# Ledger of designs, part 3: peptides against a protein of PDB entry 2AKA

Target 1, 299 residues: chain A of PDB entry 2AKA
Amino acid sequence: MEDLIPLVNRLQDAFSAIGQNADLDLPQIAVVGGQSAGKSSVLENFVGRDFLPRGSGIVTRRPLVLQLVNSTTEYAEFLHCKGKKFTDFEEVRLEIEAETDRVTGTNKGISPVPINLRVYSPHVLNLTLVDLPGMTKVPVGDQPPDIEFQIRDMLMQFVTKENCLILAVSPANSDLANSDALKIAKEVDPQGQRTIGVITKLDLMDEGTDARDVLENKLLPLRRGYIGVVNRSQKDIDGKKDITAALAAERKFFLSHPSYRHLADRMGTPYLQKVLNQQLTNHIRDTLPGLRNKLQSQL

## One batch from the design tools (peptide; aimed at target 1 A14 N293)

Design b1_p8_7_s2 (made by RFdiffusion4, then SolubleMPNN; from b1_p8_7, 5 letters changed)
Fold by OpenDDE base, seed 2:
Structure b1_p8_7_s2 (fold): chain B 299 residues (1-299), chain A 8 residues (1-8)
Amino acid sequence: as target 1 above (299 residues)
Amino acid sequence: DILSLLPS
């Protein structure tokens, strides 16, 4: 089988180098969600490392093209500093912060210019995600009062593209009907063809409530369905709880929960990784012929 | 040539 995801990674790198990212409809998965919806935790769970900026408010302020590559070695590389291998993922976090600040300044502004990060790891499946800034209504720091709309406009540059799949991350402990992720997904994908739902914070739902109907794809149907996950708590993150242990706890959560036990084999971070890998691979296979034709006509 | 990266 062809390594289609690595192929698209090379395309992404090439287009980033020429500054043409915004004009290309590459097959990709854009990650969308409100602030604190759990996006960063999901991505870190994929890698098995703490490497994303943390904090309150808008943490992700530039698109992060996260290219996960299965490898016998574990290290990270940035496109903006080729040849430098990062083996300390704290340094990866610091580099993301530094590179973000270099472009946006210290005012917590946003930029549509992506950061390209490749992570080689034996613990990942081949998977590329574009992590986007969390949707918010409240400016922080010296952000302009219209930051909400700036973020929205940035997201729209990605999610409106026909070849963009949407990973819509919504917390279960909030009103799902008002999910920022699902709202924006519904706006650009009204038939639910390109959207994959991720439901986080299932462990934080009020006693006696559950998201079974959502996870069974009965409430707000998506062709690609919903996958529930349980992320580490902020306390666990601060305490540097091992992600492997957290993944085991996640499995236990689904197996032991009366409302989710029957879904347990189709829930959790490892399953999500597999699904995303498969869906992205298939999506690339389906879209590459058309992309080639389009590029050939434009070049 | 970006096209060279794409399969035929």
Scores: peptide ipSAE 0.110, ipTM 0.861, DockQ to the pose 0.744
OpenDDE base, seeds 1, 3, 4, 5: peptide ipSAE 0.097, 0.095, 0.083, 0.097; ipTM 0.854, 0.852, 0.843, 0.855

Design b1_p8_7_s3 (made by RFdiffusion4, then SolubleMPNN; from b1_p8_7, 4 letters changed)
Fold by OpenDDE base, seed 2:
Parts: structure tokens; C-alpha cells; sequence
Structure b1_p8_7_s3 (fold): chain B 299 residues (1-299), chain A 8 residues (1-8)
């Protein structure tokens, strides 16, 4: 079976190199969610490493094209510094911060110019995600007062594309009806055809409450459904708790929880990664013929 | 050519 995800990665790299990223509706998954919704934690859980910028407010300030590639070796490479292999994931974090600041300045502004990061790992499935800035209503630091709209406009450049799948990340410990992720997804995908729901912070819900109806796809039906995950706590992150141990704790959470036990085999980060790999692969297969025809008509 | 990256 052809590695369709690596094929699209080569297309992404080629289009990034020619600056024509704006006009091509490449099959991709855009990650959307409010600030602190748990997007970065989901992505780090896929890699099994701490490598994303951390902090309060808007952490992701440029689109991050994260290309996960299953490999016998573990290292990262940036498109902007070809040939440099990063084996220390703290250096990966620092490079994301430095490359972000180089383009946006120190004012915590945003830029629509992607960072392209490829991570080779034995712990990943082939998967490409576009991590997008977290939706916010409150400017921080020297951010412009219209930062909410700038973020929204940036997200819309990705999520309005027909071939864009949407990974809508929503925290369970907040009103899901007011989820920024599901709201933007519903705006551009009113029939729920392109949206995959991720529900984070299930472990932080009030006692006697659960997200069962959401996870069973009964409340806000998505064709692609919902997957619940349990991320490391901030204390666990600060304590450098092993992600492998966190994944075991996540599995235990779903198995032990009365409301989620029956769903446990269709929940958690490993299942999410598998589903995303499969859905992206199938989506690429379905869209590539049309993309080829479009490209042939433009050349 | 980018087209050469696409399967036939």
C-alpha cells in the first residue's frame, strides 16, 4: 500500500518551498481549539516527547505543519533548516520558539506563515497535522486588540478548504455548547462531514458529570465521531512525567470510569492516532485524483 | 515537476 501520507508531505514541502501554499487544497487535518483546550498536549502525546512551546495565553502563533513519520530512528527536522537533525526535543521546542519570534517579533503577534516540522519516531504512526493558534478573546502582552479576529481569519484560511479535515479539540470541563472548536467547525462544516471531535480533560469534570452523550455522538453528531482523551496534568508536565506512563493512566481512566468503560476501546490517544492515520490515508486516496486533475489544468 | 510526485 503506497504511503499516501508521506506523498502528501512531499507535496506540502514542495509547495512551501515555492510559496504557493495558499492556493492548493491539499488533504490535511487542521487542529483547532480554544486556548488551553489541550491541543499541544494531544500532539505531544502522539510523539511521546515534550517539544511544543508552553506558557499562558497564545502559545502557537504560527501554523505548525507537524509531519509524523514512523521510523526506526527518532529525530526531528525543520524545513527551514534542512539537514539539521534534532535528537533533543528541548532543542526542537527552542527552535519553534526562535523561528516563531524571528517572523512575528517579540510582541507575541501571529503569522500565517507555517513552520514545517517533521518528526521521525518508532512511536508514531504516519500522520500530518496542522496545529493552528488557539482561539482567544483576550489579547496578551503587546498583541493587537483584534488578535481574536486575526486568529479566526488565519484558521478560516485552512478550515474553509474542502479537503481540510478538522480536528476540533474541546475540553470536557467547559461548556461544550460554547466550544470554540465545535463552533468554528459547525460554521465551515455544518453537516459535520469533515470534523473529528476530540474531548480533552475528561478527568477534570465535576463529580457526577460526564461527557458520555458527547462521546456516543448523541449531543452534536459528527459523521467522524468523537474521541475522548486524558492528557497529563500541568503538574505531570512540570514534573516531566513520562508520556508512556500517562498513556497507561489514560487507558486505566477509561476502563475504570462507569460512564466510559463501554467506550474504552474507542477512546484514548493511541486510538485517536490510529483513527487519524486511517482517516487521513483514506481522505488522501479520495482527494488525490481531483487534485491531480486540478494541477494538470493549471500547468 | 510536482505532478511527478502524484501517482498516475
Amino acid sequence: as target 1 above (299 residues)
Amino acid sequence: SILSLLPP
Scores: peptide ipSAE 0.151, ipTM 0.875, DockQ to the pose 0.724
OpenDDE base, seeds 1, 3, 4, 5: peptide ipSAE 0.136, 0.134, 0.128, 0.140; ipTM 0.869, 0.869, 0.866, 0.872

Design b1_p8_7_s4 (made by RFdiffusion4, then SolubleMPNN; from b1_p8_7, 5 letters changed)
Fold by OpenDDE base, seed 2:
Structure b1_p8_7_s4 (fold): chain B 299 residues (1-299), chain A 8 residues (1-8)
Amino acid sequence: as target 1 above (299 residues)
Amino acid sequence: DILSLLPP
């Protein structure tokens, strides 16, 4: 079976190189969520490395096209610096920061111009995600007062595309009815056909509360359902706690929790990776014929 | 040719 995800990665790279990023409805998964919803932690848990910028406020300030490729070797490559292999993931983080600052300046502004990062790893499934800036209402530093709307407009450029799947990341320890991720997803996908729900911070819910009804797809039904995950705490991240150990703790959390035990085999980061790989693969298969026809009509 | 990247 052809590696459909690597095929789309080559298309993404080609379109990025010609500056036509906006016009093609490529099959992709856009990651959306409020600031501190746990998006970066989910992505790092997929890679098994700390490599994303960290901090308070808006951390992701450009779209990050994260292309995960299963490989016998572990390294990263940026499209903007072809031929440079990064084996130190701290250097990957620094390059993301530097390349972000090069375009946005020091004012913590945003840019719709993607960073294209490919990560080769034996620990990943083939998966491409577009990490998008976290939705916020509060400008920080020298950010323009309309930063909320700038972020929203940037997100809309991705999530309004019919071939865009939406990974809606919501923290369980916040009002899910008010989830920025689920709100924007429902706006552009009112029937819940393109949206995959991710519920983070399940371990941080108040005692006697749970997200069972959400995870069982009973509260806000999505065709593609919800997957709960448990990310490392900020303390664990700062302490450089091993992600493998965190994944084991996540499994233990779901198995030991009375409300989630029956769902445990359909929860957690490894299951999320499998689901996303399969859903993206199927989505590419379904959309490629139409994409070919569209491209042929535009040439 | 980007079309050459797409399966037939």
Scores: peptide ipSAE 0.136, ipTM 0.870, DockQ to the pose 0.737
OpenDDE base, seeds 1, 3, 4, 5: peptide ipSAE 0.116, 0.115, 0.106, 0.123; ipTM 0.862, 0.861, 0.859, 0.867

Design b1_p8_8 (made by RFdiffusion4)
Pose (drawn by RFdiffusion4):
Structure b1_p8_8 (pose): chain A 299 residues (1-299), chain P 8 residues (1-8)
Amino acid sequence: as target 1 above (299 residues)
Amino acid sequence: SEALEILD
């Protein structure tokens, strides 16, 4: 049903101002990743426009509830900016930065208050993800020293919930067994039943190595599987993001890599969008029947 | 509540 994701989108909007309640548990996807995993690039490739804050270290300092709606037209709206239509995605980036600073005292700390961004685009399938602060060790920023723990604690508030599917994002050019995202997913989902793996930067692996075993779901098995992507950034004449060319370059990469050709139809951003739309829809279908009665008891 | 009204 094309209606399940929109229904949950209304619930997320309604609960955006309701503070943390450990018992409230909407069906949704939380995006978890180490700071080096490239999780912003994954989201920007869904949208086809650069729109997320840039900077060293942390990009998401408040949970971003990103609601992507397939549309013939292309624009964005924030729940906190009633009625305004954003058509220039640079302004979208600037609003994320401004609304975040409006809330965060220190210009580098974090807050649990979500920003609710809805994007209508021909480049997206109906899909909703909650992007969360990336994980890191060295608090190299400017307050606070326990920032690693504040981030982990915020992530745990989301992913310890049973109805929260986990999109664990890890770079291929690292020790995947040591992935911050996969490790935290294991702490709360030991059976790997509600974690979807994303492997980025496949084109940056060392010469003569590949991530076939993980992509084939053999080395670090997850019920919902892994999906590989690459960010082969292409810019148009104006120096801006060209998503059609970037997606073609990604498709060329998988078709030409001897280790991945046989999986190409199950790799890449378009396929990832398809998978997330399908899994999120089925998950909502599964959890909606008991939802209304459960919510009343938990509020 | 608004959320319950949505589901009703």

Design b1_p8_8_s2 (made by RFdiffusion4, then SolubleMPNN)
Fold by OpenDDE base, seed 2:
Structure b1_p8_8_s2 (fold): chain B 299 residues (1-299), chain A 8 residues (1-8)
Amino acid sequence: as target 1 above (299 residues)
Amino acid sequence: SEALEILD
C-alpha cells in the first residue's frame, strides 16, 4: 500500500514533464500557511536536513513538490536535472534558490511552475507534499504590489482541487481565528474534510495560555484533526542545531506540558509524518480508480 | 497515455 505514493510521484513527474500539472486533479497534499508560520521547518524536520531557502519575507516563490522516499541511501534529485545526485543538502538549498531565481528573478515575484524535488532517505516515510508560497500582505523588495493576490491565486489552483488535501500550518502564538492557513482551508473546504491542521510554535505561547482546545479538535473541528509540533527556533536553525536533538526536545515538550501531556502520543513531527503518510496513502487508494477512469475518458 | 501506463 505504501507503494501508492511512489506511483503518484511517477504521475506527478510525467505531468510535470508535459506542463499539464494544473489540468489533472492528482491526489496530493498542499502545504499552506502564512509567512513565518513554520512550514519550512516542518518539512525540514521530516527530512532531518536543512535544505530549504531561508530568510525574511517570501521564501518559497514556486511550488515545491517535495517527494520523500524511504531508502537505504540519502540523496536528493531534481526533476529539472535528472541524473544529478545531491548528497550535500546545502547544495540542494542552493539549487532551489538558483532554479527559483532563474524563473522569477531574485525578488521579482512568484511562478506557478513547480520545482520537483525528490529526497531519498532512511529517515523519512514515503510522503509527497506540495510546499506553496507563504501567504503575505506585504510586498518585499521589487515584488509586485499585488503579490498577496498572486500568491492566493496560485494557492487556489492547488487547494480547490477535490483530490488535494490541505496541510494548514498555523502558529499557536498568533491569533488562530485569523490564521491565513485555516481561512483559506475553510474557504475551499467548508466542512473540513480535506484539511489537516498543524499547529506550530506551541512553545512560544504566552505563559498561562495553551492551544489544547484546538489540538483536541474542539474549537474549529477538522475531520482529519490537528497535530501540534515544536520546531527549532531561528537561533537553533542559524546555529545548525541537530534536528534529531530538536525532535527529542519536541517530545519532551509535549510530555512535560500540563495541557498537552495527555495528547503527547498524537503530537510531534514523527507522528505528523506518520499520519500524513497514512492519510496520503489512503487518499490515493480512494481516488486512484476515479483518476484512472478520468484519464481513460480523455483518450 | 503514459499516465495510464503508469497506472497499469
Scores: peptide ipSAE 0.175, ipTM 0.878, DockQ to the pose 0.658
OpenDDE base, seeds 1, 3, 4, 5: peptide ipSAE 0.173, 0.155, 0.163, 0.166; ipTM 0.876, 0.868, 0.871, 0.871

## One batch from the design tools (peptide; aimed at target 1 L7 L11 R292 Q296)

Design b1_p9_1 (made by RFdiffusion4)
Pose (drawn by RFdiffusion4):
Structure b1_p9_1 (pose): chain A 299 residues (1-299), chain P 9 residues (1-9)
Amino acid sequence: as target 1 above (299 residues)
Amino acid sequence: VSAILSILD
């Protein structure tokens, strides 16, 4: 049903101003990743426009409820900017930065208050993700020293919930067994039943190595599987993001890599969008029947 | 609360 994701989108809007309540548990996807995993690039490739804050270290300092709606037209709206239509995605980036600073005292700390961004685009399938602060160790920023723990605690508030699917994002050019995202997913989902793996930067692996065993779901098995992507950034004449060319380059990469050509149809951003739309829809279908009665008891 | 629950009604 094309209606399930929109229904949950209304619930997320309604609960955006309701503070943390450990018992409230909407069916949704939380994006979890180490700071080096490239999780922003994954989201920007869904949208086809650069729109997320840039900077060293942390990009998301408040949970971003990103609601992507397939549309013939292309624009964005924030729940906190009633009625305004954003058509220039640079302004979208600037609003994320401004609304975040409006809330965060220190210009580098974090807050649990979400920003609710809805994007209508021909480049997206109906899909909703909650992007969360990336994980890191060295609090190299400017307050606070326990920032690693504040981030982990905020992530745990989301992902310890049973209806929260986990999109664990890890770079291929690292030790995947030591992935911050996969490790935290294992702490709360030991059976790997509600974690979807994303492997980025496959084109940056060392010469003569590949991630075939993980992509084939053999080395670090997850019920919902892994999906590989690459960010082969292409810019148009004006120096701006060209998503059609970037997706073609990604498709060329998988078709030409001897380790991945047999999986190419199950890799890449378009396929990832398809998978997330399908899994999120089925998950909502599964959880909606008991949802109204359960919510009343938990509020 | 009623307003939120009515989304599912």

Design b1_p9_1_s1 (made by RFdiffusion4, then SolubleMPNN; from b1_p9_1, 3 letters changed)
Fold by OpenDDE base, seed 2:
Structure b1_p9_1_s1 (fold): chain B 299 residues (1-299), chain A 9 residues (1-9)
Amino acid sequence: as target 1 above (299 residues)
Amino acid sequence: SDEILSILD
């Protein structure tokens, strides 16, 4: 079963090599959310390293196909520079930034052309995610005034595909009814069959409020449910707080919180990673019998 | 095309 995700990785790499991107209907998980929703932190928590670009406004400006592979060694490889092994994850971050700028220029524009990054680590489960640009309302720098719609159009190229699962990342300290992630998910998945909800920033909710009803799947039901996580604060990230320590604090948060303690075993980043591994594996298994015929029709 | 499809063999 563990070999199914690597199989899809090979397909992703092969299609990327021939310039095919948005028209693919491979079994995959697309990550969607508003800017500052906590997407980057979730992904970095999976790896246990700081390696994603940070900053104000739009951070992710190209799709990032993040292929996590369980291995005895720890290093990263990019498809666009084969044979180079990165062991310093700061260099990984710099390469993402450089490769993004190479295609988009210096105007902070976006491109639908994916960056393919594979991370080998003993600390990860096999898991592939497509990180997509954060939805925004306000253009920055030399971005066009319609950047919001450009981002949405790019996201739609992924999330409208039948074999695409949607990891919808929403912050708990904002009104979930206004969640960009859940809105786009509801638009393309009205029955909630392909959407996995992630609720971030649970530690930043106003005193006396909680997201219990959401996490119990009672407010906005999704077939695949919701998983709450607690990410490092921006201050902690800037201060290079250890991710392992942050994950321990996350566990403590759920265990000690009156509203969440009964859910603690089904919350947190490690559980999320496990669930995503299982769901992706199962999803690949379900779609694999028809995949060959579908791919032939797309070529 | 053939190479891509061969991944599924």
Scores: peptide ipSAE 0.271, ipTM 0.898, DockQ to the pose 0.904
OpenDDE base, seeds 1, 3, 4, 5: peptide ipSAE 0.254, 0.267, 0.238, 0.249; ipTM 0.892, 0.896, 0.887, 0.891

Design b1_p9_1_s2 (made by RFdiffusion4, then SolubleMPNN; from b1_p9_1, 3 letters changed)
Fold by OpenDDE base, seed 4:
Structure b1_p9_1_s2 (fold): chain B 299 residues (1-299), chain A 9 residues (1-9)
Amino acid sequence: as target 1 above (299 residues)
Amino acid sequence: SEEILSILD
């Protein structure tokens, strides 16, 4: 069972090598969210390293297939430069930016061509995620005026696939009913069968308010439920606050919060990792037979 | 497709 995720990793790599034109619906998790929803922070918290591009506006401009592999060693490898082991995650960030710019140019445009990044670490569970560009409504820099629709079209290439699970990242300090992530998820998954809700910025909610009803799956029910997380603030990130310390603070937040204390064992980044590992593994198990049959029929 | 299928073997 544990080997199913690595198996899909090999499939992903193979498909990337031949281009994304293959009519194959791989079991995967696509990460969606509005700009500044905390999506990148969630992924970095999984790895325990700062390695994703940061900035105002759109930062992820190509799909990032992030393959986390539990290992005794810690290093990263890109599919586009096989054999090069990155141990400095700042260099990983720079490579993502360079590879993005190589394809999109300096105009902050987007490309549907994925970057494949594999991270080996003793601190991760086997987990593969596809990080997608953040949804936006306002072009920045030299972006085309229709950038919003370009991003949406790109996202739809992933989230419309039946075997694609959707990790919908929504900030709690905004109206969740108007969450970009939940909206797009509802559009392609109206029954909430493929969507996992992640609620960020719980620590930034106005005093006297909480997201208890959402986290208890009572407000906008998803079959796969919701998991709340607390990411580092931008100040903490800029100040190079240690992710391990942030994870401890996250645990303390849930345990000490009157509205979330009873949910604390089912909240937080470590729990999210476990859930995603399990759900992805089970999802792969359920979908691989059909995928095999489809591939065979195409021969 | 054959190569990809072999991954599933």
Scores: peptide ipSAE 0.250, ipTM 0.889, DockQ to the pose 0.742
OpenDDE base, seeds 1, 2, 3, 5: peptide ipSAE 0.245, 0.249, 0.236, 0.238; ipTM 0.887, 0.891, 0.886, 0.885

Design b1_p9_1_s3 (made by RFdiffusion4, then SolubleMPNN; from b1_p9_1, 3 letters changed)
Fold by OpenDDE base, seed 2:
Structure b1_p9_1_s3 (fold): chain B 299 residues (1-299), chain A 9 residues (1-9)
Amino acid sequence: as target 1 above (299 residues)
Amino acid sequence: KDEILSILD
């Protein structure tokens, strides 16, 4: 049982190939959060590359099954274009956009059909995440007026599954009590057993305020706790600030902040990646004994 | 179906 995450990756690919995507209860981590909560930045920080679509409003419009695989080489592969190795991550971004548009059209609608992307890199731990569309209340462009509910319905297809862990991404500079991510997580996981909290934008909090109580798991307790991160600002992203430099700045932020220095070793993107790798591995191990029978009944 | 399940063998 050394390669549990790759094992689940093979299952994900196989199910995608036969069109059985959203109905399967595979051990996985679904990423949820409001628009602009910082989900894309967290994922890009894991890879150390800019490769996800950016823009105003709704950006992620299809589920993205992101399979990170530790390797001596660096390249990406899509399940929908087998045999093509992407070494330019700008091309990866363009392929995501093109594949999204192919299915959704030009109306900026959403589709529940996943895109499967595998990234090989020496800079990543084995980790699979399902990035989901950001929750929104305001339709843009030609989106239907009920786009909010369409997104929620799509998310529910994943997060209601028993074997789905929930990575709830919430910005610190907004009221946590109004976090879309934590609201949906609490709805489907009222005891906080499957939810991992990520707090972004800690560097954007008002002077004199902090998220210490949240990060210490004292305000809204989750069994799996909270991890704070500091992502690149939109200005930094537009300016193509190096992710490695941003990660160093993140470390410095936690170490130098009076409210967070004591938590610094349990904060930041690298720690988050490690924790997610471990939690996913353990979760797969726990679910495997019954998985065969469950899958047999679902196929 | 059998091929998929064989992944777990």
Scores: peptide ipSAE 0.353, ipTM 0.921, DockQ to the pose 0.899
OpenDDE base, seeds 1, 3, 4, 5: peptide ipSAE 0.343, 0.332, 0.306, 0.338; ipTM 0.918, 0.915, 0.908, 0.916

Design b1_p9_1_s4 (made by RFdiffusion4, then SolubleMPNN; from b1_p9_1, 3 letters changed)
Fold by OpenDDE base, seed 1:
Structure b1_p9_1_s4 (fold): chain B 299 residues (1-299), chain A 9 residues (1-9)
Amino acid sequence: as target 1 above (299 residues)
Amino acid sequence: KEEILSILD
């Protein structure tokens, strides 16, 4: 059963090679959220490395098929440069930026063509995520005036698929009723069957407020529930605080917080990774019996 | 197409 995720990885790579991209309804998890919602930090916390582009505004500008594979060794590989093993994750970041710029140019535009990145690590569970551009409202710099709709259209190519699970990343320090991630999820998954909620920035909430009701799945219920996480602050990132220390601080945060201590064992990045591994594995298992026939008709 | 489908064999 643990080999089901690698099986889908092979399908993803094959489809990318022939340019099918998001046209096929593969069992997968798409990551959605507003800009600065904390998506990149969540993904980096899984790997335990800094390897994603950072900055203000738009960062992810192409879909990133991130394939995490548990291994005794640690390195990364890109589908677009097979045979090259990256052991320096700064070089991974640079390659993502270079490959993005190669296709989109320097105007901060977007492209629907995925980047396929596989990371082997002893510190990860098998897990594949499709990271999508952060939703935005106002174009900045050289972005096209319709960038908001370009991003939404790109996201819809993934999240409208029946076999696509949605990892909706929302910051706790903003009104969840206005969450871009939950809004788009509700649009395509009105019954909340395919959506997993991630609540970031719990440590940045206003004093006297908490997200307990959300995390307990009582405010905006999702069948697959919510998981809270605490990411490194920008100051921590700039100060080169390592992710291991950040994960320890996250654990301490939940354990010591009056509103969250009772949920602590079902919160945090390690638990999220475990849940996503299980959810994806089970989802693939449930989808696989009919997948061959579906793919045969779509190819 | 056949090569891709063979992944599911």
Scores: peptide ipSAE 0.344, ipTM 0.917, DockQ to the pose 0.917
OpenDDE base, seeds 2, 3, 4, 5: peptide ipSAE 0.287, 0.276, 0.276, 0.279; ipTM 0.896, 0.892, 0.891, 0.891

Design b1_p9_2 (made by RFdiffusion4)
Pose (drawn by RFdiffusion4):
Structure b1_p9_2 (pose): chain A 299 residues (1-299), chain P 9 residues (1-9)
Amino acid sequence: as target 1 above (299 residues)
Amino acid sequence: AEEEILSIL
C-alpha cells in the first residue's frame, strides 16, 4: 500500500514536539554510521542534490527525519517553516544549519529535538529515514569532551526500540568487523533481524581485495542483507551535483568489477531505495495493526 | 493533544 509510509509520516510530524518517551515506538528506519562511513553521500544520492551540512566531523547534530516522497515536481519543506517551499537545495542546507544552531548552544554539540524535512522529487521513491549523529572517538571539535557518549546515548534512544529498523552504514575501505555501525546494531539486535547493512566506498578498497563475502551475506550475516553503493561524484557545467551521471558511473562500476558483476542488479542506490521502500512498507504493515491501542497506553 | 494524535489512526 502506497499509503503506509505517508500515514507514519503524519505520526512522525505529530510526535516531533513530544519529548523522549522510552515507550513510544513508531515503525521507522534509523541511519547509524561512523563519521567515516559516508552516510551523507548515501542520502544525497537518493535526493540527487547536495543538501546536508558540510564540515569536519559531525554533519547531523539533531535527528533529521527525512521524508522522501516521489513526485513529478522537485521541492522541500521543513515542518518548522510552515508553508515555505524550498526549491534551491543550497538554501535547504543553510536552513538545516541555522535551525540547528538556533537550538544548540555550543556550535558543535548535539540536541534530541528533530528537524523534520520532507523532499518531493522525481529522483526518490517514497521512503522515510531518520538520520542520526555519526559516531566518533576523538572529540576533536569544540565541546563537549564526552561527546562520543552523548552521541551513543542519543543513538541508543532510537535503536533500542523494537520497531526501529537499523540502516547500518560502513565504509568498505576499513575493517568491516570493526564497523561502529554494525557493532552498535549487534548490541541491540543480536540476532541481526532488524538491521539492514549498507557498504559504501567499494571503489576505494585496496588493490586486489573486495567485499564480496560481506555483500553476499556470508561473512557478517544479516537477515535483511547488505547493499553496496559507490559515490562516483560527477559535476555538471555549473559545478553542481549531476545525479544521472553519478548513478550511471555507479552502475558501470558494479557491471565492470569482476567481484561484483553477478550482483550488480542488487547493488547501487536505485536498488537500495527500492529495498528500503519495500522493507519499510512491510514493516509498517506488520506493526500498524496493534499501533493505535498501544500508543494510547504509552502516551 | 492525545486525542488529536490518536485521531490520525

Design b1_p9_2_s1 (made by RFdiffusion4, then SolubleMPNN; from b1_p9_2 with A1R E2K)
Fold by OpenDDE base, seed 2:
Order: C-alpha cells, then sequence, then structure tokens
Structure b1_p9_2_s1 (fold): chain B 299 residues (1-299), chain A 9 residues (1-9)
C-alpha cells in the first residue's frame, strides 16, 4: 500500500507547479500561532535541525509546505530548485530567506505563494505541515499598517478549507483565552473537529501555575485534544544545543513535573510527531476518495 | 498537466 502522505506530497508539488494553490482542498495540516508562540521550534524539533529563519517579529512571511519524509539519508530539496540536494541545514535556512525576499522584496511584506521544502531524514516520520506566518498586531519595519489583516486573510485561505486540519500552537506562559491560534481555530472550527492543540513554553509558566486542565482537554475541549511540548530556550538555540538532548530534557520535564507526570506518555515532541502522522494518514484516507471524485468531475 | 495529476491519483 503506497504511503498516503507521499501521495499527497506529489499532489501538492503538481498543484504548486500549475499555480492553482487556492482551488484544491487537499488534506493537510496548517500550523497557526501568534508570533513567538514556538511554531518554528516545534517544526525544527521534528527535523532535529536548525533550518528555519529566526528573529524578532514576523519570521515566516510565506507559507512553508514542509514535507517530512522518513529516509535512510538526511538532506533537503526545494521545489523551486529541483535537483539541488542540501545537506547543510544552514544553507536550507539561507535558501528560505533568499526565496522569501525574492518574492516579498525588502519591506518585510508577506506573500501567499508557498515555498515547498522536502526534508528526508531517518529522524522523522512521514508528515506534511504548512507553516503559516505568525499572527501579529504590530507592524515592524516597512510592513503595511494592515499587516494583521493581511496575515489573517492568508491564514483563512488555508484554515477555512474543510480538509485542512489546524495545528493551533499556543504558549502556556500567556493567557490561553487570548490565544490567537485557538481564536482563529474556534472561528473556522467552532465544534473543534479539525483542531489539534499544541501547548508550548510549559517550562516557562510561573511557579504554582500549570496547564493541566488544558492538557486534560477540560478547559477548551478539542476532539483531537492537546499535546504539550517543551522547546529549546533561545539561549539553547543560540548555543546550538543538540535537539536530541533537548528531547531528553523535555521527557524529563514531563516525568518530573507533579501536574504532568500522569500525562507524560501523551506529551512531548516525539508523541506529537506520531499523533500528527497518524491523524494525517487517517485524514487522507477519509478525504482522498471525495477529492478524486471532485477532480474527475472537473475533467 | 491534468494528465500528470490523474497519473498520481
Amino acid sequence: as target 1 above (299 residues)
Amino acid sequence: RKEEILSIL
């Protein structure tokens, strides 16, 4: 049986080549969250490499279709530069920045045109995510004053689609009632059928506070539940702390924390990756027959 | 291009 995720990857690549990005409701997972919510860190933790642009403000300025493929080898490929294999993930970061700037110009603007990046790695499960620009209210640099609405409109092009799952990334050290990710998810998925909650920064919560009720799915129930993760600190990223060591520290965090110990087997980046692989695979299986019928009717 | 998409499905 062909892997369903690689099948959808080939469909994504084919549709990107024809410029019809908007019209197809492909089974996919869109990643949404406020600026600094920890989205990029979650994605890098899946790969086990530093490869995403970093900085203050809006880092992701184009949709990034991140196609993770389990392989015996480790390298990256971009759809816009076919045949070039990247083995240095710093060069991957630089290519994302260059390709972003090529389309958006120097003004730190956004573009709805995706970048398609495939990463082959022995450390990943087959998983495709669409990383979206971080929601913000404050324009930076030469950004237009309406940048908040431009980002929102871009996100809506993905999250309003029925076959789009939503990975809502929220930091635990901020009021979850004010989570931009959960707010947009609730707007387009009021019954919580398509949304997976990710809670980051659990290690940065004030002493005597916890996110137990959220992680137990009691506060804001989602059918697909919540998964807590612990990302590397900015100091750990700047110090190039090994992601394998960070994953071990994440496991230790959940096991040692009185409020989370009982959840530890259903928390952390490896569990999140497994759940996303399974949910995406099942979602493709359920949606692909309908998509096939729709495409056949348009011929 | 439609044929290529059909060949994937």
Scores: peptide ipSAE 0.272, ipTM 0.881, DockQ to the pose 0.678
OpenDDE base, seeds 1, 3, 4, 5: peptide ipSAE 0.264, 0.266, 0.267, 0.261; ipTM 0.879, 0.885, 0.881, 0.881

